# Peptides against a protein of PDB entry 4ASU, part 64

Target 1, 270 residues: chain A of PDB entry 4ASU
Amino acid sequence: ATLKDITRRLKSIKNIQKITKSMKMVAAAKYARAERELKPARVYGVGSLALYEKADIKTPEDKKKHLIIGVSSDRGLCGAIHSSVAKQMKSEAANLAAAGKEVKIIGVGDKIRSILHRTHSDQFLVTFKEVGRRPPTFGDASVIALELLNSGYEFDEGSIIFNRFRSVISYKTEEKPIFSLDTISSAESMSIYDDIDADVLRNYQEYSLANIIYYSLKESTTSEQSARMTAMDNASKNASEMIDKLTLTFNRTRQAVITKELIEIISGAA
Target 2, 83 residues: chain B of PDB entry 4ASU
Amino acid sequence: FTFASPTQVFFNSANVRQVDVPTQTGAFGILAAHVPTLQVLRPGLVVVHAEDGTTSKYFVSSGSVTVNADSSVQLLAEEAVTL

## One batch from the design tools (peptide; made by RFdiffusion4, then SolubleMPNN)

Design b1_p12_4_s1 (from b1_p12_4, 8 letters changed)
Fold by OpenDDE base, seed 4:
Structure b1_p12_4_s1 (fold): chain B 270 residues (1-270), chain C 83 residues (1-83), chain A 12 residues (1-12)
Amino acid sequence: as target 1 above (270 residues)
Amino acid sequence: as target 2 above (83 residues)
Amino acid sequence: SLPPAHVSLYVP
């Protein structure tokens, strides 16, 4: 490579490093906020899931319609955040299909659709976009919940798949159950609950779904920002190493050019 | 007893004497060993009676309340403020 | 009824 080529490459990598450093800082700020907002969201979300755990709601085997909700975002450059969710969605879909279930998919975030479109396009009900620019709100979750409930797909059971935040360096893709109104209403374990008005139960389910989605969004966001911060840090470090290597190459090449020029001068061949 | 909004936690697995909640069908008090039930909150006042005799009041906009067989209670409000 | 979202989501 000529000195000019090396210089051009150095400039390019330095620019990339500047961008990745900036993105790291932005991700760090968003992470800090997300983590703060996740604390109450966990209590809220876990509270909503408590019914399913306490009532041990089970879907009868004869019921075949299953909904998978994958939660991520529209934004890239966050390591394996999207691929982890998509991988688990694929696995779950395959397992359910093998069990004779009908599977439909909702993607929260465009990246889910981007990854799964070729292989699972026919299974998608809807994809929500414009996820990740702003922190998710309960209103956002409510819209998703309402759209799901109004989709016309009468699922019996569902799975919401998202990345649960563990620490700044760790997340885990997890699945939580979603149940239809009919499944909840018909569950034997619900018999211990007093006669619940059908309208009340419907409204309750709407809140429950919104709550769970909200929780998943908060977990996902925190995980994503943390992962992005790490990814940008790694990218910055990699760029730094490459800059060092290229700088050494540049110096060596420069010396070689100088030596060649000196020889040409001395030899009179110029 | 857990009482939270999406953005704020008021009680987390706390022991309380009684919680009065406003529901669409009417206000009711949740006491120890209350029968399991599911309700939807209407805008109104939540009153938490602590074991020490203190009473706290909250305004909630909407949400849900769950009373489980194990006496655990989840009060989840969309919006809630201390009064 | 659930409150409307503050952020508009694109629903295809």
Scores: peptide ipSAE 0.064, ipTM 0.922, DockQ to the pose 0.419
Fold by OpenDDE base, seed 1:
Structure b1_p12_4_s1 (fold): chain B 270 residues (1-270), chain C 83 residues (1-83), chain A 12 residues (1-12)
Amino acid sequence: as target 1 above (270 residues)
Amino acid sequence: as target 2 above (83 residues)
Amino acid sequence: SLPPAHVSLYVP
């Protein structure tokens, strides 16, 4: 490679490094905010799941309709955030299909669709876009919940799959159950909640769904920002290493050129 | 007793004497060993009576309240403010 | 009932 080629490549990599460093800083700021906002969201979301855990709501095995909600975002450059969710969704879908169940999928974030569209296009009910540019709000979760409830798909049970935040360097893909109104109403364990008005229960379920979705979005966002920060840091380090290598190559090449020129001068070959 | 909004936690697994909640079916007080119930909140006043006799008031917009068989309570409001 | 929906985020 000529000195000119090396210089051009160096310039390009240095520019990439600047971009990745900038993105790292942005991700770090968003992560810090997301982590702060996740604290109350966990209390809120876990509180909503408490009923299902304590009431031990079970879906009869003869029920066939299952909904999978995958939660991620529209934005890339965050390591395995999207692929982890998609992998879990695929696994769950395959297991359910093997059990003879009908599976439908909702994608929260365009990346889920992009990964699963080729293999699972017929199973998608809807994909939600414009996820990840701003912190998720309860309003966003409500929109998703309402759309699901109004979709006309009468699922018996479902699963919401998302990345739970553990630390700045760790997340875990998890699954939480979603139950239909009919499943909740028919659960034997719900008998202790006697005299619940059907309208009340319906409204309660709507809030429960929105709450769980909101919680999942907050966990996902925090995980994503931390992963992006790490990814950008890694990219910056890789760029730095490449710059060092190319700089050495440049120096060696430059010396060779100078030596060649000196020899030409001395030899009178000019 | 847990009382939270999406953005703020007021009580987290706390022991309280009584919680008065505004529900769509009417306001009611949650006492110790209250029967399990599910309710939806209407806009109104939440009053928390602590064991030490202190009373805290909150305004909530909407949400849900759950009283479980184990006497745990989850009050989850969409919006809530201290009064 | 859930609060009014904001801008729809869904793409069929």
Scores: peptide ipSAE 0.090, ipTM 0.923, DockQ to the pose 0.296
Fold by OpenDDE base, seed 3:
Structure b1_p12_4_s1 (fold): chain B 270 residues (1-270), chain C 83 residues (1-83), chain A 12 residues (1-12)
Amino acid sequence: as target 1 above (270 residues)
Amino acid sequence: as target 2 above (83 residues)
Amino acid sequence: SLPPAHVSLYVP
C-alpha cells in the first residue's frame, strides 16, 4: 500500500472512531435515562402480569390462533439485540407451527421486519416504525395495543418477545404471554372474579395489553442502549487498535520510501 | 398493595388497611378481605389508608385495579399525582 | 378507552 493509501485509511478509521465515540456517549446518556425509567416500569408491568400468573390462565389446546409480538427498534448498531429477538420469534413460530397452530406476527421496530421479511413476510400483520428515537411512552404502547385489538385477527393466545435488561453487560430475551379477551373471559380461574361487566373486562384487557407492551418497550430500550454503548465502545477500541497498526505500517512504509529514494539518488536511477 | 404509574411507584407490595378507588362502575373501598375483582379506573381520587392510620390522597387519570384471591392488589394508573 | 399516544408510531 502506498503512503497515500495508508493515510487515507487512517483518516477514515479516525473519523469512524470519532463517530463511534460520539455514539457511545449518546447511548450512555440514553441508557442512564432508560434505566431510571425502567424501575417504575417494571413494577407497573409486573403488576399487570400478576393477574395472569395468579389466575393461571391457560389457553385450551383446541385453539389454534397464536400471535407473536416481537419488540425491538428501528435503530441498528446495538449488537445482537435485534437478532436475539428475531431468533426467539423464529423458534416460537416454528414450534407453534409444528403444533398445528396458526401464527401471525407483529413487529415493533423496523429491524424485526427486516430480519424476518424473507422467511415470515406472509405472517406479519403489522409493523410499527419510528421506534427508538425517543423513549417509549405509555401512549406509544397504547397505540400498539389498540392496533392489535383492531387488527381483526382473533388470536387466542399470544407471546410478546423482548429483551429484558439484566445489567449494563447483559440482557436476556424473554417471552410473556398475551391473552385475548375471549381467553380471559373463558378461563375457569377467572370465575373467582365474579360479576365483572363485559365492558369492564374489555377495557381492562386493553389496559393490560398496553401495560405489558409498555413494560416490554422499556425493557427493550434499556437493553438496546446498553448494548449500543458496549458495541460502540468495542468499535472504538477496535478502531484504536487498527489506527495503531496502520500508524506503524505508515512509519515503516515511509522509511522504506525514503530509503528507496535515497538509493535512487545515489545510484543515479531517477 | 401495589400502586404505580408507568413513571412512578407509590406503593410496592405494601400492607395497607384500605384503598378507596374510583372505578367506572363506582367508587369502592378495598379492604383486606375484599372479594377478587377487576375494575377500570376513572379519573378521580384514590385514598390509601395505611395501617398506622395515616391517609394519602392521589389523583389518577385512568387505569386498572385488580384484587386477587390472595388479597394482593394492583392499582395501575396511567397517570397519578400525590395530593 | 386507552389514552391517546404522546408519540405516534407509524403503522405502515
Scores: peptide ipSAE 0.158, ipTM 0.932, DockQ to the pose 0.382
Fold by OpenDDE base, seed 5:
Structure b1_p12_4_s1 (fold): chain B 270 residues (1-270), chain C 83 residues (1-83), chain A 12 residues (1-12)
Amino acid sequence: as target 1 above (270 residues)
Amino acid sequence: as target 2 above (83 residues)
Amino acid sequence: SLPPAHVSLYVP
């Protein structure tokens, strides 16, 4: 490689390093906020899920319609955040299909659709975009919940798949159940609950869905920002190492060129 | 007893004496060993009576309340403020 | 019914 080539590469890598460092800082700020906002969101979301756990709501085996909601975002450069969710969605869809279930998919975030489009395009009901530019709000979750409920797909059981935040260096892809109004109403375990008006239960279900979606978005966002920080840090470090290597190569090459020129001068070679 | 909004936690698995909640069907008090129920909140006043006799008041906009058979309660409001 | 969302998501 010529000195010019090395110089060009150095310049390029240095620019990349600047970008990755900047992105790391942005991700760090977003992560710090997301982590703070996740604390109440987790209590809120886990609280909403408590009914399903305590009531041991089960879907009858004869029910065949299953909904998978994958929660991610539109933005890349965050490691395996999107692929992890997509992988679990694929696995779940395959397992359900093998069990004779009908599977439909909702993608929260454009990246889910991008990954699954070729293999699962016919199973998608809807994809939500513009996820990840701003922190998710309860309003966002409500819109998603309402769209789902108004989609016309009468699922019996569903699952929401998202990355749960564990630490700055760790997340876990998890699945939480979603139940239809009919499933909840028909559950034997619900008989212990006092006469619940159908309208009340419907409204309750709307809130429940919104709550769970909101929770999943907050977990996903925190996980994503953390993963992005790590990815950008790694990229910056890798760039730094490459810069050092190329700098050494540059110096060696420069010395070799000088030496060659000196020899040519001394030898009378033009 | 858990009482939270999406952005704030007021009570997290706390023991309380009584919680008064505004529901669409009317206001009711949740006492120990209250029958399991699901309700939707209407805008109104939530009153939490602590075991020590202290009373806290909150305004909620909407949401849900769950009373489980194990006496656990989840009050989940879209918006809530301390009064 | 859930209160109207303050933020609209673009649903294609």
Scores: peptide ipSAE 0.045, ipTM 0.923, DockQ to the pose 0.310; fails the geometry check

Design b1_p12_4_s2 (from b1_p12_4, 4 letters changed)
Fold by OpenDDE base, seed 3:
Structure b1_p12_4_s2 (fold): chain B 270 residues (1-270), chain C 83 residues (1-83), chain A 12 residues (1-12)
Amino acid sequence: as target 1 above (270 residues)
Amino acid sequence: as target 2 above (83 residues)
Amino acid sequence: SLPEPQISLYTP
């Protein structure tokens, strides 16, 4: 490689490093906010899931329609955040199909669609975009919930797959159940609940769905920002190492060029 | 007893004496060993009676309340403010 | 004022 080539490469890597450092700082700021907002969101969301756990709601085996909601975002450069969710979605879809279930998919965030569209295009109901520019709100979750409820797809049971935040260096892809109104209404375990008006139950289920979606979005966002921060840090470090290596190569090459020139001068071969 | 909005937690697995909630079917008080029920909140006042006799008031916009068989209660409001 | 929902449907 010529000195010019090495210099060009150095400049390119230095520019990349500047970008990754900047993105790291942005991710750090977003992470800090996300973590603060996740605290109440977790209590709120887990509270909504409590019914399903305590009532032990189960879908009858004869019911075949299953919905998978994958939660991520539109934004890349965050390590395995999107691929982790997609991987679990694929696994779940395959398992359900093997069990004779009909599987439909909702993608929250363009990245889910980007990863799964080629292999699972026929299973997609809808994809939501404009995820990740700002922190998710309950309004955002309500939009998703409302669209699902109005989609006309009569799922029996569903799964929301998202990355749960553990720490700044750790997330785990998790699955939480969602149930249709019919499944909840027909569940034997619901018999212990006093005469519940059908309209009340419908409204309750709408809130429940929105709550769970909201929770998943908040977990996903926090995980994503943390992962992006880590990814950008790693990228910056890798760039730094490459810069060091190329700098050494540059210096060696420069010395070799000088030596060659000196030899040519001394030998009269110039 | 858990009482939260998407953005704020008021009670998290707390022991309370009574919670008065405004529901679409009417306001009712949740006492210890209340029968399991699901309700939807209407805009109104939530009153939490602590075991020590203190009373806290909140305004809620909408949401849900769950009373489980194990006496756990989840009050989840879309919006809530302390009064 | 509550921010307006930003999430939208992907329309191919």
Scores: peptide ipSAE 0.276, ipTM 0.935, DockQ to the pose 0.675
Fold by OpenDDE base, seed 2:
Structure b1_p12_4_s2 (fold): chain B 270 residues (1-270), chain C 83 residues (1-83), chain A 12 residues (1-12)
Amino acid sequence: as target 1 above (270 residues)
Amino acid sequence: as target 2 above (83 residues)
Amino acid sequence: SLPEPQISLYTP
């Protein structure tokens, strides 16, 4: 490679490093906010799931309709955040299909659609976009919940799949259950609950759905920002190493050129 | 007893004497060993009576309340403010 | 003022 080629490459990598470093800082700021907002959201979401865990709500095996909600975002450059969710969605869909269940999919974030559209296009009910530019709000979760409830798809049970935040360097793709109103109302374990008005139960279920979706969005956002921060840090480090390597190559090449020129002068071939 | 909104936690697995909640069917008090129930909140006043005799008041907009068989209670409000 | 929901349906 000529000195000019090396110089051009160095300039390019230095520019990339500047961009990745800047993106790291932006991601770090968003992560800090997301983590702060996740603390109450986790208590809120876990609280909403408590009934389902304590009542051990089960769907009868003869029920066939299963909904999968995958939660991610529209934004890239965050490592395996989207692919992890998609992978688990595929696995769950395959397992359910093998069990003779009808599977429908909701994608939260355009990246889910981008990954699964070709192979699962017929199973998609709806995809939501404009996810990831702003921190998710309860209003956002309510929009998703309302769309599901108004879709006309009468699922028996469902799964919401999202990345749960563990630490700044770790997330885990997890699944939480979603139950239809009919499943909750017909569950034997619910018999211990005092006479509940049907309208009350319907409203309760609507809140429960919105609560769980909100929780999943907050976990996903925190995981994503953390992963992006890590990805940008790694990219910056890799760029730094490449710059060092190319700088050494540049110096060696420069010395070789000088030596060649000296030889040409001495030999009279110049 | 857990009481939270999407953005704020007021109580997290706390022991309380009594919680008064405004529900669509009317206001009722949740005591120790209350029968399991599910209710939906209406806008109104939540009153938490601590074991030490202190009383805290909150205004809630909407949400849900769950009383489980194990006496755990989850009060989840869409919006809540301390009064 | 509560921020308006940003999430929307994907329209091809």
Scores: peptide ipSAE 0.275, ipTM 0.935, DockQ to the pose 0.669; fails the geometry check
Fold by OpenDDE base, seed 5:
Structure b1_p12_4_s2 (fold): chain B 270 residues (1-270), chain C 83 residues (1-83), chain A 12 residues (1-12)
Amino acid sequence: as target 1 above (270 residues)
Amino acid sequence: as target 2 above (83 residues)
Amino acid sequence: SLPEPQISLYTP
């Protein structure tokens, strides 16, 4: 490589490093906020899931319609955040299909659609975009919940798949159950609950769905920002190492060029 | 007893004496060993009576309340403010 | 008041 080539490459990598450092800082700020906001959201979301756990709500085995909601975002450069969710969705869809279930998919975030479109396009009910630019709100979750309820797809049971935040360096793709109104109302385990008005139960289910979606969005966002911060840090470090290597190469090449020129001058080959 | 909004936690697995909640079907008090039930909140006042005799008041917009067989209670409001 | 929803449906 010529000195000019090395210099051009150095300049390019230095520019990339600047970009990755800037992105790291942005991700760090978003992560800090997301982590703070996740604390109450987790209590809220786990609280909403408590009924399903305590009542041990189960879907009858003869029921065949299953909904999978995958939660991610539109934004890349965050490691395996999107692929982990997609992988779990694929696995779940395959298992359900093998069990003779009908599977439909909702994608939250454009990246889910991007990954699964080729193999699962016919199973998608809807995909949501504009996810990840701003922190998710309960309003966002409500929009998703309402769209699901208005989709006309009468699922028997479902699952929401998202990345649960563990730490700045760790997340885990997890699944939480989603139950239809009919499943909840017909569950034998619900018989211990006092006579519940059908309208009340419908409204309750709407809140429950929104609550769970909101929780999943908050977990996903925190995981994503943390992963992006880590990815950008790694990219910046890799760039730094490459800059060091290229700088050494530049210096060696420069010395070789100078030596060659001196030899040419001395030999009269100029 | 857990009482939270999406953005704030007021009680997390706390022991309380009584919680008064405004529901769409009417206001009711949740006491120890209350029968399991599901309700939806209407805009109104939530009153929490602590074991130590202290009383806290909150205004809530909408949401849900769950009373489980194990006496656990989840009060989940879309919006809530301390009064 | 809660912020207005930003999320939207995917349109090709």
Scores: peptide ipSAE 0.279, ipTM 0.938, DockQ to the pose 0.797
Fold by OpenDDE base, seed 4:
Structure b1_p12_4_s2 (fold): chain B 270 residues (1-270), chain C 83 residues (1-83), chain A 12 residues (1-12)
Amino acid sequence: as target 1 above (270 residues)
Amino acid sequence: as target 2 above (83 residues)
Amino acid sequence: SLPEPQISLYTP
């Protein structure tokens, strides 16, 4: 490589490093906010899931319609955040299909669609975009919930798959159940709940769905920002190492060129 | 007893004496060992009676309340403010 | 005022 080539490459990598450092800082700020907002969201979401856990709501085996909601975002450069969700979605879909169930998919975030569209296009009910630019709100969750409820797909059971935040350096892709109104109303375990009006139950389920989705969005966002911060840090470090290597190469090459020129001068082979 | 909005937690697994909630079917008080039930909130006042006799008031917009068989209660409001 | 939802449906 010529000195010019090395210099060009150095410049390019330095620019990349600047970008990755900037992105790291942005991700860090977003992470800090997300983590703060996750605390109440987790209490809220876990609270909403409490019924399903305590009532041990189960879908009868004869029920065949299953919905998978994958939660991620539109934004890349966050490590395995999207691929982890997609992988689990694929696995779940395959398992359900093997069990003779019909599977439909909702993608939250364009990345889910991007990854799964080729292989699972026929299973997609809807995809949501414009996820990740701003922190998710309860309103966002409500939109998703409403769309699901209005989709006309009468699922019996569903799974919401998202990355749960564990720490700044760790997330785990998890699944939480969602149930249809019919499944909840018909569950034997619900018999202990006194005189639940059908309208009340419907409204309750709508809130529950929105709550769970909101929770998943908050977990996902926190995980994503943390992962992005880490990814950008790693990218910056890798760039730094490459810069060092190229700088050494540049220096060596420069010296070689100088030496060659000196020899030419001394030898008179001008 | 857990009482939270999407953005704020008021009570997290706390022991309380009584919680008065505004529901679409009417306001009712949740006492210890209340029968399991599911309700939806209407806009109104939530009153939490602590074991020490203190009373806290909150305004909620909407949401849900769950009383489980294990006496756990989840009050989840879309919006809630302390009064 | 609650911020307006930003999430939208993907239109192919």
Scores: peptide ipSAE 0.263, ipTM 0.934, DockQ to the pose 0.720

